# Designs tried in a protein design run: peptides against a protein of PDB entry 5K2M. Part 188

Target 1, 273 residues: chain A of PDB entry 5K2M
Amino acid sequence: MRIGITYTVLRREEMAIKERAGEFGEVVMLHEDDLLFPGNYDLDVVIIRNVSHFKALYTARLFESEGIPTVNSSRLIFEAGDKLFATLRLAGKVPVPEWKAALSEGGALRVPDSLGYPLVSKPVFGSWGRLLAKVNDRDSLEAVLEHRKWMKNPLYGIHYFQEFVEKPGRDIRSYVIGGEFVGAIYRYSNHWITNTARGGKAEPCSDPEVEELSVKAWEAFGEGALAIDIFESEKGLLVNEVNPNMEFKNAARVTGADMAGKLVEYAVEVAKT

## One batch from the design tools (peptide; made by RFdiffusion4, then SolubleMPNN)

Design b2_p27_6_s1 (from b2_p27_6, 17 letters changed)
Fold by OpenDDE base, seed 4:
Structure b2_p27_6_s1 (fold): chain B 273 residues (1-273), chain A 27 residues (1-27)
Amino acid sequence: as target 1 above (273 residues)
Amino acid sequence: MEEEEKERLEEEREEIREEEERFKELE
């Protein structure tokens, strides 16, 4: 068994994955600078840990073109890493925040007619709550749309909106790998964007409803390793988004779950298929 | 906290840099 691990930055997660992968076979660390295609990679599976969503997507697809399976697959990265495409998968299976998509400014300006205010404007790509905007009124909507016009990436012309979900000063991040629930945490924040990146505390989440919902959310995609962001709302639990390029250092620390081991075990299973 | 925050800021900066590089290629 030869296990590739692609990476941009050697984080705690990549170190843990490397260590656990070493128990199953030979580990080949592949920095982004090492990746040239077409190539002669002698690997049974590649664990994709590139920081960029798009680099992860293309890296996965490039290895797949060489006949090497990846965790996650390029299909999963593509569908789960795009907030709109993820919503399309999730909405058929689990409760999600009410959402609208518009393909023009004129369309986007009509979104409040359906969702009301406040809204959340999201880019379809990006991590750590980047370019999330709470849109409280028309003036704020116009400002967000104006700023989006000056952003050079055409994906910023895809206008994705959600209802603003009032949360109890926290959200839930769960982890499902190969269809198995691995663990969950509460992320506490005084900000409406509950990201651990903003100095939030994490606590273990032991809730059977979270576990069941997390597995159902994973089953909307049907493969891979996903972090799942869940909101506690007045409507009950809502699956906000999924991440096919999950950070788990805080969750592993807080829960004691062997997330790196579970990821490697799944990659080894994929390699044998 | 400080090391974890630094690491996240480095990760975020790397992803932002990569997104910005794509913007330059579209110019």
Scores: peptide ipSAE 0.015, ipTM 0.529, DockQ to the pose 0.024; fails the geometry check
Fold by OpenDDE base, seed 3:
Formats: structure tokens, sequence, C-alpha cells
Structure b2_p27_6_s1 (fold): chain B 273 residues (1-273), chain A 27 residues (1-27)
């Protein structure tokens, strides 16, 4: 078994994945600078750990073009890494926050007629709560839309909105790998954008409803390794988003779950199919 | 450990920013 690991930055996750992969076979670390295609890669599977969504997507697709399976697959990265495409998958299987998509400013201005205020404006791509806006009124909506016009990437012209969910000063991040629930954490934050990368406290989450919902959310995609963001709302648990390029350092530390091992085990299974 | 972790998070943020900029240059 020869296991590739693509990476941009050698994080604790990539170090843990490397260590665990070494138990199953030869490990080939591939920095982005080492990647040239077409290439004759002698690999049975590649674990995709590129930081960028798009580099991860293209790297996965390039290896797949050479007959080398990837974890995650380019298909999963594409569908799960786009907030709108992910919502389309999730909405058919699990409770999600109310959402609207608009393809024009004129469409976007009508979103409050159906969702009301406050709203959350989200780009369809991007991580760490970048370009998330809480939109409380018409003036704020107009300002967000005006700024979006001057953003060069045409994907910023895809207007994705969600209801603002009042959270109890935390959210839940769960992890499902190969359809198995691996663990979950509470992420505490005094800000409406909960992210542990911004200095939030993490605690273990042991809730059977979270486990069941997380597996159902994964089943909406049916493959790979996903981090799942869940809100505790007055309506119950809502699946907010999924991440096909999961950070798990804090979750592994807090839960003691061998997320790196589970990811490698799944990659080895994928290599055998 | 905390400084090394901060440096790695800063490097990660820079790499992501540079990549988002490269995507804007291809359009």
Amino acid sequence: as target 1 above (273 residues)
Amino acid sequence: MEEEEKERLEEEREEIREEEERFKELE
C-alpha cells in the first residue's frame, strides 16, 4: 500500500495522518510544489489535504484522471465545498436553516420578503467565516450587494442567504468518515460566527441526536470524510454546512477520537475498491 | 507551541489568500 498525502501546510492534522498512514504502508508526502501533471505517480490512494478548496478539488481530479482514487473524491469536494450545492444535498435528507439563492441583485432584494430579517449573507465558497454578513435591514442588504458587485470573482454574484439562527453561544461540529460517526464537539464563541480557529473553547459533544443527524447528513453525499456544522435552534438541530477539507486538531484533542486513523482506514478501504 | 501554532495559522491564511488572489487573476 502506497498512500499519498497532498498538503499546502504541514498542520497537526497532516502530521497525524502521516503517522497513522505509516502503519498501513509507505507514505508519500506531496507538497503542492511537488505536484506536476500528468505524472507517473505510483500510489494506491491519495489523501487530499490541500488548504484551498479549489486546489483540493483540482488535485483530487488530477489524481483521479490517472486512475488513483482520492479521499475526498473530486465529486465530494465539489458538492460539499460549495455552500449552495451542499445545501441542495442536505435539504433533501436533514433539517437545514431556511435559505434562499438569488442570481441577481434584483432577486436578492426580494429574499427578505420570504425569509425576513435578520439574514446571513454567505459566499458559496470560502472558509473560516470569511465574507459572512449578518444583514439586519434593507440598508445593510443594499450595502452587501453593492460591495459584491465590485468583487472580481463571478461566484460572488451568486447570492446565498440563510435565516439568522440564534445559537446558545455555541455550535456543534461533528465528524463522519465513511459513514461512521467519529465524534463531535461544542464550539463556544461569544460571536455569532463560531469558529475554534478564532480562539473559541471546544468541549466534547455526546448527544445521540447529533450522532444520528450527522450520519444522515453524511448520507446526503454518500462518501468520504466530512466535518458537519450543526446549530442548536428553537426548531431543533439544523445542519448548517459541511466541510470536505476538515480540520480536526481541536476535535481530536478534546474527544480523544482517532480522526486521523479513521481517515487513513477509510483511505485504505477506498484503495482496495 | 502556541507561537508555532499561530505562525502555522498565519501561513495557512496567507496561502489561502494568495490562492484566492490567483483565482481572481485567471478571470
Scores: peptide ipSAE 0.015, ipTM 0.510, DockQ to the pose 0.027
Fold by OpenDDE base, seed 1:
Parts: sequence; structure tokens; C-alpha cells
Structure b2_p27_6_s1 (fold): chain B 273 residues (1-273), chain A 27 residues (1-27)
Amino acid sequence: as target 1 above (273 residues)
Amino acid sequence: MEEEEKERLEEEREEIREEEERFKELE
């Protein structure tokens, strides 16, 4: 078995994936500079670890066009990596924060008529809480919409909003790979954006309700490896978003779960189907 | 914490750079 691993930066995750993949076969590390298509890749499966959502998506689709399966698939990357498309999948299976989408500024200005204030403006793409805005009033909404007009990416014209969820100073990140719950962590933050990037602590989360909800959230997509972001709210657990290009170094460290091994095992399973 | 924050900031910068480069080629 020959396992490709595509990457932009050799992170702790990619190192761990490489190490575990070496137990199953020959490992071929593929930096983005090594990726030229059409190509003649002698690979049974490719693990997609490109940092960019779009590079990951296109890389997956390009390998699939050569008859090489990918983890994650281009379909999963596309649907899970877009916050709106992910919400559409999730909303049919699990509790999600109340949301609205608008395709124009005039539509977006009516979102508070349904969601009220405060609300959260999100881009449909992007990581680490980039361009998340807590919108407390009309003036703030108008400011966010004005700024979006001048953003070069046409996807910023897709206006996605959620209700503002009051969280207990933390959120939950869980991991589901091939339909198996692998682990979960609490991410603590003094900011309404819970990201471990901003000095947040991570602690193990051992909650059967989180495990059940995480598996149900994964079942909304039905394939691949997903990190799942869950809010603890007054309404109960809410699935906020999923990530098809998961960071797991903190979760692996805190939980002791072999997330890299589980990802490789799943990739090996995909290669055999 | 500082190394992990630095690594994520580098990853975020790379993702932003790639998004920006894609749009410069359309201009």
C-alpha cells in the first residue's frame, strides 16, 4: 500500500500522520510544490492536509480524477468546509444554532427581523474565527455589510448569520473518523470566540451526550474525518460547525487519543473499498 | 502556548495569503 500525504506546512499533525502511515505501507509526502496534474501518481489513497480549504478541495478532486481516493473526499471537503453547506447538512440531523442566509445586502438587513440581536456574522469559509463579528445592533450590521462589499472574494457576498449563543466560557471540539467517535476536548476562552489560538486551555471532554451528538453530526455527511464544534447553550448542545481539515495536536495531547492512527486506519479502509 | 499560537498564526497567514493570491490572479 502506498499512502500519499499532501501538505502545505509540516505540522505536528502531518508528522503524526506520516509516522502512523508508515506502519501500513510506503508513505509519500507531497508538498504543494510537488502537486502537478494531470499526473501519474502511484498511490492507493491520499490523505489531504493542505492548509487552504480551496487547495485541499482541488487537490482532493484532482487525485480523485486520477482514480485515487482521498481522505477527506472532495465532496466532504466541499460540503463540510463551507459553513452554510455544513449547516444545511447538520440542520436535518442535529440541533444547530438558529441561522439565516442572505444573498444580498437588502436581504441581510432583514436578518435581525428573524434572529434579533445580538447575532453573529460569519463568512462561509475561513478558519480560526477570521471575520467573525458579533453584531449587536443595526449600525454594526451596516458596518459589516459595508466592509463585505469591498472584500475581493465573491463568497463574502454570501451573508451567513447565526444567533449569538451564550457559552459557559468554553466550547467543545469533538473528533469523529469513519463514524467512530475518537475524542473530545473543552476549549476555554475569555472571549466569545473560543479558539485555542488565543491562549485558551484545552481539557478532556468525557460526555456521552457529546459523543452521541458528534456521531449524529458526522452521519449528516456519512464519510471521512471531521472535527465537530459544539456549543453548550441554555437550549442544550448545539453543533456549530464541522472541519474536514482538522487540527488535532491539542486534542491528541489532552485526550491521549490516537487521532493520527485513526485517520490512517480510515484512509487504509478507503483504499481497500 | 506561544509556539502553538505562532504555528496557528503562520497557518492562518498562509491560508490568507493563498486566498489573496488567488484573487490577484483574477485582477
Scores: peptide ipSAE 0.014, ipTM 0.524, DockQ to the pose 0.024
Fold by OpenDDE base, seed 2:
Structure b2_p27_6_s1 (fold): chain B 273 residues (1-273), chain A 27 residues (1-27)
Amino acid sequence: as target 1 above (273 residues)
Amino acid sequence: MEEEEKERLEEEREEIREEEERFKELE
């Protein structure tokens, strides 16, 4: 078994994946600077850990073109890493926040007629709550739309909105790998954007409803390793988004779950299929 | 600033830098 690991930065997650992969076979670390295609790579599977969503997507697709399976697959990265495409998958299987998509400013200006205020503006791509806006009124909506016109990436012209969900000062992040629930955490924050990167406390989440919902959310995609962001709302649990490029250092530390081992075990299973 | 917060800010800056570099090539 020869296991590739692609990476941009050697984080705690990549170090843990490397260590655990060494128990199953030969490990080949592949920094982005090492990636040239076609490359004639002699690998049974590649674990994709590129930081950039687009680099991860293209890297996965390039290895797949050489007949090498990837974890995650380019299909999963594409569908799960786009917030709108992920919502389209999720909405058919699990409760999600109310959402609207618009392809023009004139369309976006009508979103409050359906969602009301406050609403949340999201880019369809990007991590760590970047460019999330709580839109409280018409003036704030017009300002967000004006700023989007001057952004260089044409994907910022895809207007994705959700209802604003009132949360109990926390959200839930769960992890499902190969259809198995691995663990979940509460992420505490005094800000409406719950991100552990901003000094939030993490605590174990042991809720059977979270476990069941997390597996159902994973089944909307039907493959790979996903982090799942869940909101506790007055309407019950809502699946907000999924992440195919999951960070898990905090979740592994808090839960004691072997996230890296489970990811490697799944990659070894994928290599055998 | 906790070490974990510093690491994440460095990761976020790297992703932003990579996106910005691609847009400079389109100008």
Scores: peptide ipSAE 0.014, ipTM 0.528, DockQ to the pose 0.024

Design b2_p27_6_s2 (from b2_p27_6, 17 letters changed)
Fold by OpenDDE base, seed 4:
Structure b2_p27_6_s2 (fold): chain B 273 residues (1-273), chain A 27 residues (1-27)
Amino acid sequence: as target 1 above (273 residues)
Amino acid sequence: MEEEEEEELEEMRREIREEEEEFEEAE
């Protein structure tokens, strides 16, 4: 078996994936600079670890065009990596925060009529809480919409909003790979954006309700490896978003779960199908 | 803890910059 691993940066995750993949076969590390298509890749499966959502998506689709399966698939990356498309999948299966989408400024200005204030403005793409805005009032909404007009990417004209969920100073990140729950962590933050990028403490989360909800959230997509962001709310657990390009260094460290091994095992399964 | 958190923050800041540069280059 020959296992490709595409990457932008050789992080702890990619090192762990490489090490574990070496137990199953020959490992071919493919930096983004090494990728040229069409190409004659002698690979049974490719693990997609590109940092960029779009580079990951296109890389996966390009390998699939050569008849090489990917983990994650381009379909999963596309549907899960877009916050709006992910919400459309999730909303039919699991509790999600109340949301609205608008395709114009005039539409966006009416979102508070349904969601009220405060609300959260999200770009449909982007990682690490980038361009998330807590919108407390009309003036703040107008400011966010004005700034979005001057952004060149037309995807910023797709206005996605959620209700603001009051969290208990933490959120939950869970991991589901091939339909198996692998682990979960609490991410602590004094900021409403709970990203570990802001010096948040991580602790193991051992909650059967989180496990069940995480698997159901994964079943909304039905394949691949997903990180799942869950909020603890007054309404109960809410699935906020999923990430098909998951970071797991902290979660693996804190839980002791072999997330890299589980990802490789799943990729090996995909290669055999 | 502080040094590991700082290294992780620097790694993530690098990744964010790389993604942001990709957004700027795609523009």
Scores: peptide ipSAE 0.017, ipTM 0.557, DockQ to the pose 0.029
Fold by OpenDDE base, seed 1:
Structure b2_p27_6_s2 (fold): chain B 273 residues (1-273), chain A 27 residues (1-27)
Amino acid sequence: as target 1 above (273 residues)
Amino acid sequence: MEEEEEEELEEMRREIREEEEEFEEAE
């Protein structure tokens, strides 16, 4: 068994994945600078850990073109890493926040007629709450749309909105790998954007409803390793988004779950199929 | 621990910004 691991930065997650992968076979660390295609890679599977969504997507697709399976697959990275495409998968299986998509400014200006205010503007791509805006009124909506006109990436012209969900000062992040629930955490924040990367306290989440919902959310995609962001709302649990390029250092620390081991075990299973 | 998490975030923010800039320079 030869296991590739692609990476941009050698984080705690990549170190843990490397260590666990070493128990199953030969590990080949592949920094982004080492990746040239077409290449003669002698690998049974590649674990994709590029920081970039797009680099991860293209890296996965390039290895797949050489007949090497990836974890996650380019299909999963594409569908789960785009917030709108992820919502389209999730909405058929699990409760999600109310959402609207518009393909023009004129369409976007009509979104409040359906969702009301406050609403959340999201880019379809990006992590750590980048370019998230709580839009409380018409003036704020016009400002967000004006700024989007000057963004060069054409994907910023895809207007994705959600209802603003009032949260109890926390959200939930769960982890599902190969259809197995691995663990969940509460992420505490006084800000409406909850992210552990912004100094939010993490605590273990042991809730059977979270476990069941997380597995159902994973089943909307049907493969790979996903982090799942869940809101506690007045309407019950809502699946907000999924991440096919999960950070898990805080979750692993807080829960004691072997996230890296579970990821490697799944990659080894994928290599054998 | 907070400083290391902030440094890792700054590195990831830099990489993502560099990618956004590379995307901007490639157009």
Scores: peptide ipSAE 0.016, ipTM 0.549, DockQ to the pose 0.025
Fold by OpenDDE base, seed 3:
Structure b2_p27_6_s2 (fold): chain B 273 residues (1-273), chain A 27 residues (1-27)
Amino acid sequence: as target 1 above (273 residues)
Amino acid sequence: MEEEEEEELEEMRREIREEEEEFEEAE
């Protein structure tokens, strides 16, 4: 078996995936600069670890066009990596924060009539809490919409909003790979945007309700490896978003779960189907 | 450990910025 691993930066996750993949076969590391298509790749499966959502999506699709399966698939990356498309999948299976989408400024200005204030404005794409805005009033909404008009990418004209969820100074990140719950962590933050990349403390989360909800959230997509972001709200657990390009170094360290091994095992399974 | 994590984050932020700039140049 020959296992490709595409990457932008060799992070702890990519090093761990490489090490574990070496137990199952020959490992071929593929930096973005090594990728030209159409190509003659002698690979049974490719693990997609590109940092960019779009580079990951296109890389996956390009390998699939050569008849090489990917983890994650281009379909999963597309559906899970877009916050609105992910919400459409999730909302049919699990509790999610109340949300609205608008395709115009005039539509966006009516969102508070349904959701009230405060709101969260999100771009449909992008990671690490970039361009998230807490919108407390009409003036703040108008300012966000004005700034969006001057952004070049037309996807910034897709207005996605959620209710603001009051969190207990933390959120939950869980991991589901091939439909198996692998682990979960609490991410502590004094900011309403919880991200471990900003120096947040992580602790193990051992909650059967989180495990059950995480598996149900994964079943909304039905394939691949997903990180799942869950809020503890007054309404109970809410699935906020999923990530098909998961970071797991902190979760692996804190839980002791072999997330890299589970990802490789799943990729080997995909290669055999 | 904290310095290595900060360097990894700076590298990731650089790569993400370069990718966002490439998207702005491709329009």
Scores: peptide ipSAE 0.017, ipTM 0.544, DockQ to the pose 0.027
Fold by OpenDDE base, seed 5:
Structure b2_p27_6_s2 (fold): chain B 273 residues (1-273), chain A 27 residues (1-27)
Amino acid sequence: as target 1 above (273 residues)
Amino acid sequence: MEEEEEEELEEMRREIREEEEEFEEAE
């Protein structure tokens, strides 16, 4: 068994994955600077840990083109890493926040007719709550749309909106790998954007409803390793988003769950399929 | 947040920004 690990930055997660992969076979660390295609890679599977969504997507697809399976697959990275495409998968299987997409400013200006105010503007790509806006009124909507016009990336012209969900000062992040629920945490924040990267306290979440919902959310995609962001709302639990390039250092520390080991075990199973 | 976690986040934010800039320059 030869296990590749692609990476941009050698984080705590990549170190843990490397250590656990060494128990199953030979580990080949592949920095982005080491990647050239077409190549002659002698690997049974590649664990994709590139920081960029797009680099992760293309790296996965390039290895797959050479007959080397990846964790996650390029399909999963594509569908789960885009907030709109992820919503399209999730909405048929699990409760999600009410959402609207528009492909023009004129369309976007009509979104409040369906969702009301306040609403949340999201880019379809990006991490850590980057470019999330709470839109309270028409003036704020016009300002967000005006700023989007001056952004060069055409993906900013894809207008994705959600209802604003009132949260109890926390959200839930769960982890499902190969269809197995591995663990969940509460992330506490005084801000409407809950993110562990912004100094939020994490606590273990032991809720059977969260476990069941997390597995159902994973089943909407049907493969890979996903972090799942869940909101506690007046309507019950809502699946907000999924992440195919998950951070887990805080969740592993808080829950004691072997996230890196479970990821490697799944990659070894994928290599044998 | 440990100082090391802040440095890792700043590095990740830099790399993502560089990629967004490269993508914006390619158009």
Scores: peptide ipSAE 0.016, ipTM 0.557, DockQ to the pose 0.025

Design b2_p27_6_s3 (from b2_p27_6, 18 letters changed)
Fold by OpenDDE base, seed 5:
Parts: structure tokens; sequence; C-alpha cells
Structure b2_p27_6_s3 (fold): chain B 273 residues (1-273), chain A 27 residues (1-27)
């Protein structure tokens, strides 16, 4: 078996994936600079680890065009990596925070009529809580919308809003690979944006309700490897978002779960299908 | 547009920068 691994930066995750993949066959590391298409690649499967959502998406689709399956697939990356598209999948299967989408400023200004204040403005793309805004009032909403007008990417004209969820100073990140729950962590933060990549403390999460909800959230997409962000709210557990380009170094360290091994095992099974 | 592509590139560069900093701190 020949396993490709595409990457932008050789992180701890990519090193672990490479090591585990070596147990199953020949490993071909492919930096973004090595990728030319059509390329006639001799690979049985490609694990997509590009940092950029769009580069990951296009890389996956390009390999698929050559008949090479990818983990994750371009379909999954597309649907899970966009916050609005992910919400559309999730909302039919699991509890999610209340949300609204608007395609104009005039539409966006009416969002508080449904969600009230405070609400959260999110870009449909981006990582690490980038360009998240807690909108407490009308003046803040107008300011966010004004700033969006001057942003150059037309995707900033897609206005996605969510209710502000009061959290107990933490959130949950779980991992589901090939439909199997692999593990979960609590991420602690004194800020309303919880992220371990921003220096948040991580602790193991052992909760059967989290496990069940995580699997159901994965089933909304039905394939691949996902990190799932879950809020503990007064309404119960809410699935906030999913990530098809998951970071797992902190989760693997804290839980002891073989995240890299599970990902490689899944990729090997995809290659055999 | 060229402007949209430039913003995407700026975003990607910032993502790459952060990941490199994290990778360097873990090494």
Amino acid sequence: as target 1 above (273 residues)
Amino acid sequence: SAAARLEELEREREEIRREREEAAAAA
C-alpha cells in the first residue's frame, strides 16, 4: 500500500500520522510545493493535512480526479469546513445553537428580531476564532456590518449569526473517525472564545452523552475524520461546529488516545473500498 | 477578484505562521 500525506507544515499531528502510516506501507510525504496536477500519482489513498481550508479542498478534489480516494474527501471538507454548510447538516440531526444567515446588510440588520442580543457574528470560513464578534447591541451590529463591506473577500458578505451561548468557562472538543468515537477533551478559558491553540487548558472528557452526541454529529456527514466542538448550555449539549482538518496533539496528549493511528487505519480501509 | 485572492493569501499566511510557531514550540 502507498499512502500519500499532503501538508503545509510538518506539525506534531503530521509526524504522528507519518509514523503510523509507515506500519501499513510506503509513505509519500507531499508538501504543497510538490503538488502539480495532473500528476499521475501512484497512491492508494491520500491523507489531507493542508492547513488552508481551500487548499485542502482543492487538493482532495484533484486527487479524486485521478481516481485516488482522500481522507477527508473533498465533499466532507467542503461541507464540514464551512460553518454555514456544516450547520445545515448538523441542524437536522443534533441540537445546535440558534442561528440565522443573511445575504445582505438589510437582512443582517433584522437578525436580532429573531435571535435577540447578545449574538455572535461568524465568518463562514476561518479557524481559531478569527473574526468572531460578540454583538451586544445595534451599534455593534452596524459596526461589524460596516467592517464587512470593506473586506475584500466576497465570502464576508455571507452573514452568519449564532445566539450567544453562556458556557461554564469551557467547551468540549470530541473526535470521531470513521464513525468511531476516539476521545474528547474539555477546553478551559476565561474568555468566551475557548480554544486550546490560544493557550486554553485541556482535560479529559469522559461523558457518555458527549460520546453519543459526537457520533450523531458525525453521522450528519457520514464519512471521514471530524473534530466536533460541543457547548454545555442551559439547554443541554449543543454542537457548535465541526472541523475536517482537525488538530489533535492536545487531545492525544491529554486522553492518551491514538488519534493518528485511528486516522491511518481509517485511511487504509478507505483505500481498500 | 485579485482583491479577494489577496485577502485569502493573507489569511493563509497568517494560518501558516501560527502553525509554524506551534510546531516550533513543540519541537
Scores: peptide ipSAE 0.017, ipTM 0.503, DockQ to the pose 0.038
Fold by OpenDDE base, seed 1:
Structure b2_p27_6_s3 (fold): chain B 273 residues (1-273), chain A 27 residues (1-27)
Amino acid sequence: as target 1 above (273 residues)
Amino acid sequence: SAAARLEELEREREEIRREREEAAAAA
């Protein structure tokens, strides 16, 4: 078996994936600079680890066009990596924060009529809480919309909003690979954005309700490897978002779960189907 | 290159993370 691994930067995750993949076959590391299409790739499966959502999406689709399966698939990357498209999948299966989408500034200005204040403005793409805004009032909403109007990418004109969820100074990140729950962590922060990548503490999360909800959230997509962000709210557990290009170094360290191994095992299964 | 810039941003982020973890451990 020949396992490709595409990457932008050789992070701790990519090193762990490489090491575990070596136990199952020949590993071919493919930096973004090595990728030209159409090409003659002798690979049974490709693990997609490009940092950019769009580069990951296009890389997956390009390999698939040559008959090589990818983990994650271009379909999953597309649907899970867009916050709005992911919400559309999730909302039919699991509890999610209340949300609204607007396709114009005029539409966006009416969002508080249904969600109230405070609300959260999110770009439909992007990671690590970039361009998240807590919008407390009308003046703040107008400011966010004005700034979005001058951004070059037309996707910033897709206005996605959530209710502001009061959290107990933490959120949950779980991992589901091939439908199997692998592990979860609490991410602690004094800031309303609890991402550990911004200096939050991580601790193991051993909650059966989190496990059940995480699997159900994965079933909304029905394939691949997902990190799932869950909020503890007064309404109970809410699935906030999913990530088809997961970071897991902190979760692996804290839980001791072999997330890299589970990802490789799933990729090997995909290669055999 | 975009890759080099991303590596730089990741280094900066890791440095900021370490500084914050150290500050939180000292607090």
Scores: peptide ipSAE 0.013, ipTM 0.452, DockQ to the pose 0.059
Fold by OpenDDE base, seed 3:
Structure b2_p27_6_s3 (fold): chain B 273 residues (1-273), chain A 27 residues (1-27)
Amino acid sequence: as target 1 above (273 residues)
Amino acid sequence: SAAARLEELEREREEIRREREEAAAAA
């Protein structure tokens, strides 16, 4: 078996994936600079680890065009990597924060009529809480919309809003690969945006409700490897978002779960189907 | 647009920078 691994930066995750993939066959590391298409690659499967959502999406689709399956698939990356598209999948299967989408400033100004204040404005793409805004009032909403109008990317004209969820100074990140729950962590932060990449502590999360909810959230997509972000709310557990390009170094360290091994095992299964 | 691509590249660059800083701090 020949396993490709595409990457932008050789992180701890990519090193772990490479090491575990070596147990199953020949490993071909493919930096973004090495990727030209069509390329007639001799690979049985490709693990997609490009940092950029769009680069990951296009890389996956390009390999698929050559008949090479990818983990994750371009379909999953597309559906899960967009916050609005992911919400559309999730909302049919699991509890999610209340949300609204608007396609114009005039539509966006009516969002509080349904959700009230405070709101969270989110871009449909991006990571680490970039361009998340807590919108407490009308003046703040108008300011966010004005700023979005001057952003050059047309995707910033897609207005996605959630209710503001009060969190207990933490959130949950779980991992589901091939429909199997692999593990979960608490991510602590003193900021309303909880992210361990901002210097937060991680601790193991052992909660059967989190496990069940995580599997159901994965089933909304039905394939691949997903990190799932869950909020503890007054309404119970809410699935906030999913990530088809997961970081897991902290989760693997804290839980002891072999996330890299599980990802490789799943990729090997995909290669055989 | 070229501008949208530039913003994407700037975001990617910032992501890469953060990852390099984290990798350097862990090394």
Scores: peptide ipSAE 0.016, ipTM 0.485, DockQ to the pose 0.041
Fold by OpenDDE base, seed 2:
Structure b2_p27_6_s3 (fold): chain B 273 residues (1-273), chain A 27 residues (1-27)
Amino acid sequence: as target 1 above (273 residues)
Amino acid sequence: SAAARLEELEREREEIRREREEAAAAA
């Protein structure tokens, strides 16, 4: 078996995936600079680890066009990597924060009539809490909308809002691979944006309700490897978002779960189908 | 070590930079 691994930067995750993949077959590391299509890739499966959502999406689709399956698939990357599209999948299966989408400034200005304040403005794409805004009032909403007008990417004209969820100074990140719950962590932060990349502490999360909810959230997509972000709210557990291009170094360290091994095992299963 | 942590932070910074550049290029 020949396992491709596409990557932008050789992170701890990619090193771990490479190491574990070597136990199952021949490993072919493919930096973004090495990727030209159409190409002659002798691979049974490709693990997609490009940092960019769009590069990951296109890379997956390009390999699939050559008959090579990918983990994650281009379908999953597309559906899960867009916050709005992910919400559309999740909302029918699991509790999610209340949300509204608007396609114009005039539409966006009416969002508070339905959701009230405070709101969270999110781009439909992007990571590490970039361009997340807590919108407390009309003036803040107008400022966010004004800034969006001058942003070059047309996707910034898709106005996605959630209710602001009061969290207990933490959120939950769980991992589901091939429908199996692999582990979960609490991410602590003094900021309303709980991201471990911003220096938050991580601790193991052992909660059967989190496990059940995480599997149900994964079932909304029905394939691949997902990180799932869950909020502890006054309304109970809410699935905020999913990530088809997951970071897991902190989760693996804290839980001792073999995230890289489980990802490789799933990729090997995909290659055999 | 402090050096290993610095290298991690530099990698994370580079990842963020690349995603910003891509978000700007997809713009």
Scores: peptide ipSAE 0.018, ipTM 0.507, DockQ to the pose 0.031

